# Ledger of designs, part 100: peptides against a protein of PDB entry 3WG5

Target 1, 218 residues: chain A of PDB entry 3WG5
Amino acid sequence: LAKNIVYVAQIKGQITSYTYDQFDRYITIAEQDNAEAIIIELDTPGGRADAMMNIVQRIQQSKIPVIIYVYPPGASAASAGTYIALGSHLIAMAPGTSIGACRPILGYSQNGSIIEAPPKITNYFIAYIKSLAQESGRNATIAEEFITKDLSLTPEEALKYGVIEVVARDINELLKKSNGMKTKIPVNGRYVTLNFTNVEVRYLAPSFKDKLISYITD
Target 2, 218 residues: chain A of PDB entry 3WG5 as posed
Amino acid sequence: LAKNIVYVAQIKGQITSYTYDQFDRYITIAEQDNAEAIIIELDTPGGRADAMMNIVQRIQQSKIPVIIYVYPPGASAASAGTYIALGSHLIAMAPGTSIGACRPILGYSQNGSIIEAPPAITNYFIAYIKSLAQESGRNATIAEEFITKDLSLTPEEALKYGVIEVVARDINELLKKSNGMKTKIPVNGRYVTLNFTNVEVRYLAPSFKDKLISYITD

## One batch from the design tools (peptide; aimed at target 1 S79 F125)

Design b2_p29_8_s1 (made by RFdiffusion4, then SolubleMPNN; from b2_p29_8, 14 letters changed)
Fold by OpenDDE base, seed 5:
Structure b2_p29_8_s1 (fold): chain B 218 residues (1-218), chain C 218 residues (1-218), chain A 29 residues (1-29)
Amino acid sequence: as target 1 above (218 residues)
Amino acid sequence: as target 1 above (218 residues)
Amino acid sequence: SLVEEVSKTGRVEIPVLTNGAESVAKVLA
């Protein structure tokens, strides 16, 4: 019997329009191959809210399950990364990673201080992040507190409080632990039960464009 | 029987992108020679968070155990150095050293005063440092207090409270005391028991580039 | 130098970028 495919790709750095293009490319490849899932190894400090919202929509429109994996150890799904994770079909974290710190800002002043977002923007993102949590059956109270308290969680805390679904050290442990789990949001209108019993893992490399832009933005 | 190799290298000064290059070079050399471990003699006042996070990832991705040794006496693993240590396979300290003072800042004002990090950043690093401690089975409460109380510890206190694994006066005592210890985090997915019974110690010198940059930054 | 002041206090400098500014333009449309 032909093995089901699971794709693995990395997204690292700031969330921008370019990051959207990476998500779109990776998901599209996995969709074209009718993969069981794609795992996105995510490490981000955050980024642009517009790009984040587009990425969330792209994930939610995926024909296959999109698993956000905060990886490797030391990585984070900070700010925009948390929204992306909450918009995904399954969230995993490696030990030594973090999630949260979701308060929107307008940027940094010349002195490095945060320019605070006005209440209107903050309240918009409170509603937005709560909606993502509710849609996925994740902890909407903690999702709100990611903004209102600028809360950040460890993997163990995030799992305990029902923000994420899996703590895993590597892809093999992730596949093992997530096998038989239902997606937290629908895929093509259906909650899919993940089947990782006999899968081929395929790694997607960044494109030349991906490498060049990461080099310029770093 | 061919002796197992233990590498020893020094990293001193501020944590920067250049410090990442030093870690990467040193670990890569030790990996290529299939060393039993590399010991990094660390003396740092702190530095950039981005570089620190990359260094932590590089350590955690190492094919060999990376031992952070706060050395010589009078050295510190301050701020970024503490995060690096907590991300490593084993922490040792020499008598007369210190660890901690991990509260993130945005920099220094023209008058030398600290520009405080906003709660968003502080909470992010609380989660991050706790996650590093939890992953390594080290004291996560003290790790948090390295930020929230800006706590610093002596070697004896750090050992007592389960932040570090070894107090040692020199490399020979470190090898003796750490012999038979398990790594606090996995190496290639496995907790490794250190074997220092019949080892050759090799010292890595800084590259010409390393010497030049340290000379410019000092 | 910036290097000398950082050397005494052992602090970590962090850029966390979340820009919500452009999302306002879509909420006003």
Scores: peptide ipSAE 0.052, ipTM 0.317, DockQ to the pose 0.170; fails the geometry check
OpenDDE base, seeds 1, 2, 3, 4: peptide ipSAE 0.044, 0.041, 0.035, 0.036; ipTM 0.321, 0.281, 0.250, 0.258; seeds 1, 2, 3, 4 fail the geometry check

Design b2_p29_8_s2 (made by RFdiffusion4, then SolubleMPNN; from b2_p29_8, 13 letters changed)
Fold by OpenDDE base, seed 1:
Structure b2_p29_8_s2 (fold): chain B 218 residues (1-218), chain C 218 residues (1-218), chain A 29 residues (1-29)
Amino acid sequence: as target 1 above (218 residues)
Amino acid sequence: as target 1 above (218 residues)
Amino acid sequence: SLVEKVSATGRVEIELLTDGAASVQKVLS
């Protein structure tokens, strides 16, 4: 029986326009092969709001399920990463990771202080993050608090509060626990039941360009 | 019977990108030799958060158990050092050492005063440190208090409260007391029972570069 | 969108960074 394919790729670092290109490339490869899903191992402190919104859109337009996996231990889906996760078909976190801290800022001053976003911007992102949570059947109250309280959660807390779907230590545990789950948002207009029985896992390596930019931005 | 190998290395001073290189080098050597474990004698006042997070990741990706040993007497696993310890497979402390004081700061002003971290950062690290504690089955409440109260503990207190696993005066006592213990986090997806029966202890010396940077940063 | 306008002005980039990321260079003292 032809094995269903699951792709795994890593995205690490700040969310930028280049990060969008990485998401687009990885998802496109998996789409072309009619994969059962793609798992994106995400580790980000956040980044640009525009890039984040584009990434969310790209995920939601995917022809296959996109699973955001906050991995490895010590990783975070901070700020922009939380929005991306909430916009995805399934969220998993490894133990020792974090999610949240979503308050928008205008940047940093020369002294390293935060330049506060005006209420209009904050309110926009409150509405946006709540929308992502509601659309995915996740906890919209906590999603709002990621902004209003700059809240960050452990995997266990996030699972308990209905922000995420899976806590898993590795890809194998993730596949096991998520097998038979429905996507939290539709794929091509339909909620998909994940089938991770008899799967082949294929790892996508970062391109040379991906590696170079990660090195420069780190 | 071929003796199991235990490596011992020292990391001292501020946690920086260079400290990551030291951890990586030491762990890699021990991995290559399929050591039973590596013990890192840690003495740090803290350092950079990025370097700390990378070190935690590197430890958790280790193919062998990494034991953090706050040593010698008078040493500390302060701030970043506490996170590193909580991210490791086993924590030991020598008498006369300390752990904790994990409140993040933005840096120091020209007058030497602390630049306070905004709540966003503080909350991020609260989630992060709690996650590390929970993953390792250590006291997450105390881990949080390392930040919220800037708490510091003695070895005896840390042991009592379930923050650490061993109080030991030297490497021999550490090996004796930790023999037969399970790692507090998995190694290659499995919790390992430490076997320190019939072991050879191998000491790793700091590289010349390691010595030089320690001298410059101290 | 408000975000598009803010980005288009080139002056104010909305960042969704943890203060810790920009300040990951921040010293845990």
Scores: peptide ipSAE 0.054, ipTM 0.283, DockQ to the pose 0.091
OpenDDE base, seeds 2, 3, 4, 5: peptide ipSAE 0.040, 0.034, 0.032, 0.037; ipTM 0.364, 0.252, 0.379, 0.381; seeds 2, 3, 4, 5 fail the geometry check

Design b2_p29_8_s3 (made by RFdiffusion4, then SolubleMPNN; from b2_p29_8, 13 letters changed)
Fold by OpenDDE base, seed 5:
Structure b2_p29_8_s3 (fold): chain B 218 residues (1-218), chain C 218 residues (1-218), chain A 29 residues (1-29)
Amino acid sequence: as target 1 above (218 residues)
Amino acid sequence: as target 1 above (218 residues)
Amino acid sequence: SLVEEVSKTGRVEIPVLTDGAASVQKVLA
């Protein structure tokens, strides 16, 4: 029997292979407890495309719904964070957050200038982000424009355009608003109707390794 | 006046943004001391292409010759390590090392399988690795085959085919054999003839941060 | 640092991983 438990964990900073390990650990803990869902409070400026793609795949293979919540106010699901959100079962944003700015780059030159991705790479990520949007029934045109126009949206705009499902100020409002919603992608081949009636909220803390990595990457 | 000093530093493990910081730190120290060269003892299974490209650029912008030495026996300049080597002023290998296996990938799936790079990405890296080989007067056909055939070479094969310049058992043999060689790429717009007559060898230790990163990435 | 610059621009870095022989062996094992 699914325990009436929702896990909440925070992922902050750049998307790296270590961020994948964090997602994997958090989702695995929630899967082992047969949680109704896990909410990942996401605040990222972006990061690695390989890690991002692995995280998306890990979310899509989750045995439970994974909700990306762009939180707190001032946070962003920028770049890689947008792909991760679009690959998730439900997207929520807090007021004063942003989503978008998904143009792929090869990195930064020594002078700090962006090394532009060749058109071939940009086109690959356009196809990829559109696929994520289409698979989740989200706005694929806006998903493309996150790359082609370097578009960023407010929570209200993202909701209006069908990029996200919920605008919520806190976890309690998120649970209230998302209760009875269907996941935007399948869980184990089935669309799940979220049941947040009488749920226990459990917060997952970062591991010692997670804290150490954060300390080094900051 | 150039001090008759050659710096030696070790870079081991995956190529990441932190590996770039290591290269930058090591080269900067050697530049500040007006060293005749820096030797980077390289042992890598590969890593990030963005970090790799930044490392190549940092080497090419070096104020002093940067020698990549695949060392010790059993080490490899695999994948990203091959690009770094091909971007350097001189390549040496110890007996029992390898170079090559440069096929770009998008990452690993959850089951550990390779996520294939689209042909567009593969072709970009073919062009890039061939450019590095051509700029350094190294075998561009073999450089391409490091990707297209996933080719790996022994030191003896790599020397024979003009991929590398030196096979050496240790730093002393490397200095002896490379003395009087011209750099394969310019230093400050000029090809440098290496002068290893009466040089002091100085070893650079990893920083506390480097050790901590290594501990976390292992 | 490269890390500080990446944090400001909010862009997806496409780290093309270069497949190292050692990485392939871990996948095949």
Scores: peptide ipSAE 0.146, ipTM 0.631, DockQ to the pose 0.376; fails the geometry check
OpenDDE base, seeds 1, 2, 3, 4: peptide ipSAE 0.094, 0.066, 0.041, 0.108; ipTM 0.361, 0.320, 0.259, 0.552; seeds 1, 2, 3, 4 fail the geometry check

Design b2_p29_8_s4 (made by RFdiffusion4, then SolubleMPNN; from b2_p29_8, 14 letters changed)
Fold by OpenDDE base, seed 5:
Structure b2_p29_8_s4 (fold): chain B 218 residues (1-218), chain C 218 residues (1-218), chain A 29 residues (1-29)
Amino acid sequence: as target 1 above (218 residues)
Amino acid sequence: as target 1 above (218 residues)
Amino acid sequence: SLVEKVSATGRVEIEVLTDGAKSVAEVLA
């Protein structure tokens, strides 16, 4: 019997337009092979909100389930990473990772201090992050507090509060724990039940372009 | 008698965090030499709004007048460039340039179509661009229409409508026409009268870092 | 390529940075 394929790819660093290209490429490859899912190992401090919104839209338009996995231990889905996670079909975190800290800022001043976003921008992202949480059946109150309190959560807290679905130490534990779970958002208009009973794991490597861009943005 | 120094630098391409570093470096050099002003020859299609806001703030914090000059003919201060110009001490345009088209977008989809900004974001930037216009005594109605109508103006139209202060073919004509003008915003809390009667023009070159970044972003 | 398209439309990419690290909510204008 043909093994169900699960793709695994890594996205690390700042969220940019190039990060969108990585998401698009990875998801497209997995879609073409009719994968059961793609797992994106995410480690991001945050990044561009346009790129973030494009990534969220690309995930929501995916023909297959997209699982965001905050990995490895020490990684974060901070800021833009939280929005991406909340826009995905399933969120997992490894022990020793974090999620949240979503308060929008305008940038950093010369002294390294944060340039605060005006209330209108902050209120926009409050509405946006709450919509992502509500659409995915996740905790919209905590999603708001990721902005209003600049809240960061541990994996165990995020699971407890209903922000994420899985705490897993590795891909094998993630596949085991998420097997039989329904996606938190639809895939092609249907909530999909994940079937990880007989899967082949395929790792996607970054393209030459992805490596070059990562090297430039690091 | 020591000649008054006017610095001239070029910023071309997309507005990014690296563009902020260029503005900061250029203005800092001119501040250190107690220049009468710095002229930034700007040619931009737009870019990052955080970088744009940081650049605006850096200009407004300048110890010397910062003149934005849309140059050469064929150049634009489009989108982010318009905000930067409206945040500056004086705006000039060369014949054959344009300003405006400030409607915020979330990015570009895979098909190259614009991802529209939601009303809350659009309304934020309407308020922001109007504030820049009002603070600088420029046409706030037209500034709003740069967003709401995606309006672009010629130099002659922008001058006529009170968006910009000078139409000039070159640096020499710019210095001649702007001599004796007051800055549109304060410098160190005072509106400065520009004195270009006996000036030395010093051109600033991009740093090695600036050249490398431009090469990567082009 | 993609950078050229952003460049061609003359729009402000309003990067709204979100505080975790820099989540720049880029609102492109």
Scores: peptide ipSAE 0.029, ipTM 0.280, DockQ to the pose 0.280; fails the geometry check
OpenDDE base, seeds 1, 2, 3, 4: peptide ipSAE 0.022, 0.023, 0.026, 0.017; ipTM 0.264, 0.258, 0.245, 0.224; seeds 1, 2, 3, 4 fail the geometry check

## One batch from the design tools (peptide; aimed at target 1 A80, target 1 (a further copy) I105 L106)

Design b2_p30_1 (made by RFdiffusion4)
Pose (drawn by RFdiffusion4):
Structure b2_p30_1 (pose): chain A 218 residues (1-218), chain B 218 residues (1-218), chain P 30 residues (1-30)
Amino acid sequence: as target 2 above (218 residues)
Amino acid sequence: as target 2 above (218 residues)
Amino acid sequence: AVVIAPLPADNRAAIAANAAANEAYAAALI
């Protein structure tokens, strides 16, 4: 009961209804165990707007900080993952990862051709991504460009431009650098200082169902 | 005189990419065997827009008539399934089935809440559903109300209002009543008269991949 | 690209059930 606990979970692949269930399951475990924070290792090339908005909401309502960590090297928080990142308490990127490219689309034709959205819906997601950035004190101008210019950024660029808070190679380095940082959004109405000294790290294994469903969607 | 071959397939659950694959697989089989028609027993609560549009497109390109049959009793062709029906050559409904209820939403939230669709998406789908109804000679005024009023119809109501062509209990009654009917959309440029005199019915089993994905869904 | 899905099937009951199951799982794990 007198421990400092950080949970680490993994989320890979398309953001879907099942991805929401994963976020909710992992975050719920961390909440019920009074964790200092949960670190989500995120690698997503794309996903659905409804599941993305539900995840952002679940993060906003989280009783503990949620750190989105674009990991491992070569991972991306592109498309829906970017909103999830902008909607969280802290963003960390591993070297060689990517963030951005969030243009909303109606989806994919028989060809694989892109089915664009009506111009006004693009304006809707611009307003939504600007809102997430402003609510978290992040660079809304660049966030808008994730959509209008299909802008993508490396870790160092994202840090310089004020989109993320940490560049780290691994969990240990993430804990060291983010220790003492305020969360970019509140936890239960209060901005919180992260205490990662003398911390126990607990890894949450993805279930059989997680790995299988991810593989199938792949 | 001649022996007419009719294929029957079942398509159930939420409309997704796998559903497009089912429509493409079952239709290709019927085309290669020079079938008079393929009948799809459809039961769907809704699904994704891009897959629905891809299915409507696949049906438009079909070299043989595609009859959408809302079957069994208790089934519905709601939301995305309504567009598939309106985009097809002939629509049949079994007693106790439903069609309509197509108001678009961005999706469902955590606590029963619904994420509203911006007006542009709503107007976009109004134009699209009116267009499918107009192209097939079905009631565009009522089709709009599937969206603007979330209107749902019984089979008897759907026939009366000119949204569908046939009310049938089974495949036998469907072939009998639809024999001699012109298709509502062309097959390769011409409106085909359906010949169901001297008919061989062939049932298409769902594939391993079909069964697996649906068992996981159940 | 973010894919917009304006015609989803209603999964609200499944979402609620999953939430309850997550709570029970978390309690058991702890």

Design b2_p30_1_s1 (made by RFdiffusion4, then SolubleMPNN; from b2_p30_1, 18 letters changed)
Fold by OpenDDE base, seed 1:
Structure b2_p30_1_s1 (fold): chain B 218 residues (1-218), chain C 218 residues (1-218), chain A 30 residues (1-30)
Amino acid sequence: as target 1 above (218 residues)
Amino acid sequence: as target 1 above (218 residues)
Amino acid sequence: PVEIDPLPADISERIAKIREENIKLAKELL
């Protein structure tokens, strides 16, 4: 009998190869324990595109639903975080969080100014983000505008426009509201109906390595 | 009796001479086993033009249909990948993937800026990509725009515009949807009608050499 | 040589290695 377990893990900071490692580790643990789902509490300003794309792939390859939860209040799923969210099985946001601002950049100059991406790259990511939205049945127009207009949304706006699925104050409310929802993308080839009735919540802590890297990158 | 076998192999990463070797190996195996087709799951950001052109030639010389499948979700057939796709017998894309962005470049500067190709080279590749599209009965105007506008498309857009033939979530759906389709280019001088009724799917794994080279080149 | 590469180099091998390690670790933790 599938354990009525939901895992919760936190990912905070810039999206890097290490962030991929965190996603992979957390999802793998939850998969092995046949969890009903894993909730990733996400707070990111963005990061590397390559890492982001790999994370999206890892989420989409998950054997269990991966819920991106922009949490806590004050957190953001900015830039790369938006892509990750759009690539997930369900998006939730806490009040006081934000999503969007997805314009690709090449980096920062020595003076801290943004180096703009060439049209080739920008257009690629427009197509990419739109495809994520379309696949998940989310608002592709808004997804495009996350890039073209550098749009950022509140949870309420994102919900209203069909970018996200849930606004929730905490894990308990998230479980309550998402219970009975179908995943926005398939899990192992099938859309899954979430069952969060009488579930046990298990929190995953960062590994020592995770703590060390966070310490170095902060 | 032709074995009702379809091979599936993955090619991921930059297009290089090694990627050619992978294509050659995979196609050769499938040819030797008289497969109904080989599906190449492609995920590439692009790569070398010379390798790309060689891959296209190898595909066109195949004794069996070569289906390029942009997979999994989050994957791309970017730049060189687009040319390869346009040179193939059938193009499929999974939801959440992209195709396009084909402007040729000479490389990247130290600051990450693109070094533009001279007009002579750009015009050559415009002619080349248009020829691939025309030969395969695909949208040559869009093919040109992949270069001139650095256009990228979603699967739905690519299908709509007549760039690709199938949108499919997985191998099973791909087989189902492509069953009865004619190849977009000839196989051994003939357009082939795909027969994917009651086929066995065989997956090809990367060779040890493939793994080693991948390890070295990454 | 002309390149058709709009994106940074693939890190696929590193990812594969990470996955293998994490699978091993997860088996040890459960």
Scores: peptide ipSAE 0.203, ipTM 0.430, DockQ to the pose 0.111; fails the geometry check
OpenDDE base, seeds 2, 3, 4, 5: peptide ipSAE 0.031, 0.007, 0.045, 0.052; ipTM 0.242, 0.188, 0.222, 0.233; seeds 2, 3, 4, 5 fail the geometry check

Design b2_p30_1_s2 (made by RFdiffusion4, then SolubleMPNN; from b2_p30_1, 20 letters changed)
Fold by OpenDDE base, seed 5:
Structure b2_p30_1_s2 (fold): chain B 218 residues (1-218), chain C 218 residues (1-218), chain A 30 residues (1-30)
Amino acid sequence: as target 1 above (218 residues)
Amino acid sequence: as target 1 above (218 residues)
Amino acid sequence: PVILDPLPADISEKIAKKRKENIELAKKEL
């Protein structure tokens, strides 16, 4: 029986235009091989909103299911990472990770204080994050509170509140628990039932460029 | 049976004088071919008010129906994009998109803070956005609140409040749902009933110039 | 550019504490 392929790739660090390139590359490889899914092991404190929005679009345009897996323990899908997760086909979290804290800012002042985003921008991102949650059948109220209350959740809380779909310790447990789940958003216009029976896991390594930019941005 | 032609083109990024050129080019091509309509897949965070007003005029002068489609998922018709949408013959949104946040500003200071527009300018754009809503038979109260409250809406909210006409996942669903709808504003002095039976969809690619400017402005 | 807030330090500490607790619990189940 031809094994279904599941790709696993890591994206770590700040969300930037380069992070978009990583997502695009990884998803493209998995699409080309007609993978059953790609799992992105995500660990991000946040980053640029523009890059985040482009990443969400790239995920939603994917020809295959994109699973965001907040991994390893100690990782976060913070800020921009939460938007990316909410825009994905399935969210999983490892124990000891977090999701949320999505308030937009304009940046930091010279003294390190946050420059607040005006209501226009904040409300824009409230609508945006709510739309991502609604489309994926996830908790839009909590999605809003990720901004309005700077809310951050544990995996157990996020699962309980209907923000995420899976809590898993590792890739094997994730595959086991998500087997037979439907994607929370369509793939090529249809909801896909994940089939992780008899799969081959293929790890994608970061490119040299990926490593270099990660080194510069970390 | 001769297929009615529907053009689809993408406009992404900041609204500028170049965005006007894109609208003009795309609409002109569709007019020349006597298309049933053109669908503009719009994804914009906003931009220049002058360019926006020119785009609205160009749409309203169109010899064919211009449908603004906030697409793909994760896209927005933010700020200037909302005015453009409200000035169009039909508004559609994909799930996971947003519309609104229309408050005018004079720009950003060196520290990234917003330079507020004076009341005179704000009131001008309130009157302008209300007029667009009223002329199109859309919710003028909500249109005002896009400025006064910096309101942004999900597709479902925008549909519910009578800001938009269609929520659609893709072009095929948009064509299906909008088939038989009347334009919200006149085309050549008459309200047109859209006929998307037996249509050929033609995609217009961005010009080389369009790609170059998008690359520079992104 | 619009920036999305990084995780506040206090939340990071709470997560780290909970992680430590979970690791200790997992060690007791082995």
Scores: peptide ipSAE 0.050, ipTM 0.316, DockQ to the pose 0.067
OpenDDE base, seeds 1, 2, 3, 4: peptide ipSAE 0.032, 0.038, 0.067, 0.100; ipTM 0.283, 0.252, 0.323, 0.333; seeds 1, 2, 3, 4 fail the geometry check

Design b2_p30_1_s3 (made by RFdiffusion4, then SolubleMPNN; from b2_p30_1, 21 letters changed)
Fold by OpenDDE base, seed 5:
Structure b2_p30_1_s3 (fold): chain B 218 residues (1-218), chain C 218 residues (1-218), chain A 30 residues (1-30)
Amino acid sequence: as target 1 above (218 residues)
Amino acid sequence: as target 1 above (218 residues)
Amino acid sequence: PVILDPLPADISEEIKKKREENIEEAKKEL
């Protein structure tokens, strides 16, 4: 029986190999405690594509539902954050947040100009993001446009277009609105109906290492 | 019970990490005293997008209403200042002020020409500013046009188009006109009705550090 | 590496640098 426990953890900043370690740690703790779900409060401008893909895989291998919550207001699931969200069991956004802007780049030149990715790389990520959207029953056309048009959406637009599932101001509203929803991807091969009745919310703090790395990578 | 106290503080100049510290300090003081609100007299040409986003988050996390007041006459909430205003609980403008001109740039070249932001960044900020407007029940179309058309508005136009809530000549007129208004975003998860009946106005002075930094960054 | 970042590196690096500077300054005040 799932414990009436929902974990909440924060991941902020650029997506790196250290961000993968944070996701892995948080999800592992929640899995070990047989939580009903973990909510990851995500605020990211993006980051490395390799780290992003590893994070998506880690989420998809989770033994419990992983809810990506773009939070607090003013946060974004930009670029790599959008892929992570689309790879998750449920996406929520707070008012005043954004999702999208997924065009891959090779980096920045010395003058701060974008080094464009070759068509081969762009097409790879188009296929990848469409796959994530299709697997989760989300809008694959919009997912493609996150790359091809560098589209970014508000929570209301993302909900309207079927990119996300919930707009919520806080954890309590998120739990209330997502109660009884099915996960958009399987958990252990099954779509799970979320049960947030009489839920105990447990907050996970970043480790000292997580704080230090966030401090160094920020 | 909210004390019949309203704080007033000034923030002037470019939006930087130091501006964040000023917002944080001022809001924290007003929160500690359980003020009815804090009014931030804002005059900015813009600044850093990151600092702006952090300031918006700090405002949205405030335990008390934060009123952005574009003041004095001749002041502007330009670029980053517009985002800050749109992220706040109430926007007021004095006659002879302006709001808008929100197109992101990467900086200035050695010859003073604007380095244009790539579409990716522009679209990100379009989504972000629209989200702020939508969350606050303000005109999201105009918010987008602050970027796409580099639109700037007068107080009267901004009021007419539903971007701001109050046109006021001074603090007394602002308090009078905003009395009984609901905050455009929640305070601690609730929309607050402002009560400026028998209000004591307290002015916050810039710290010595704030003065020094303002002197260095100006 | 392929990067998925909507913010320019200069803004992110300047953000980073100013955060580092602010953190160094904050460490001097603590």
Scores: peptide ipSAE 0.077, ipTM 0.324, DockQ to the pose 0.108; fails the geometry check
OpenDDE base, seeds 1, 2, 3, 4: peptide ipSAE 0.029, 0.065, 0.047, 0.056; ipTM 0.232, 0.321, 0.305, 0.317; seeds 1, 2, 3, 4 fail the geometry check

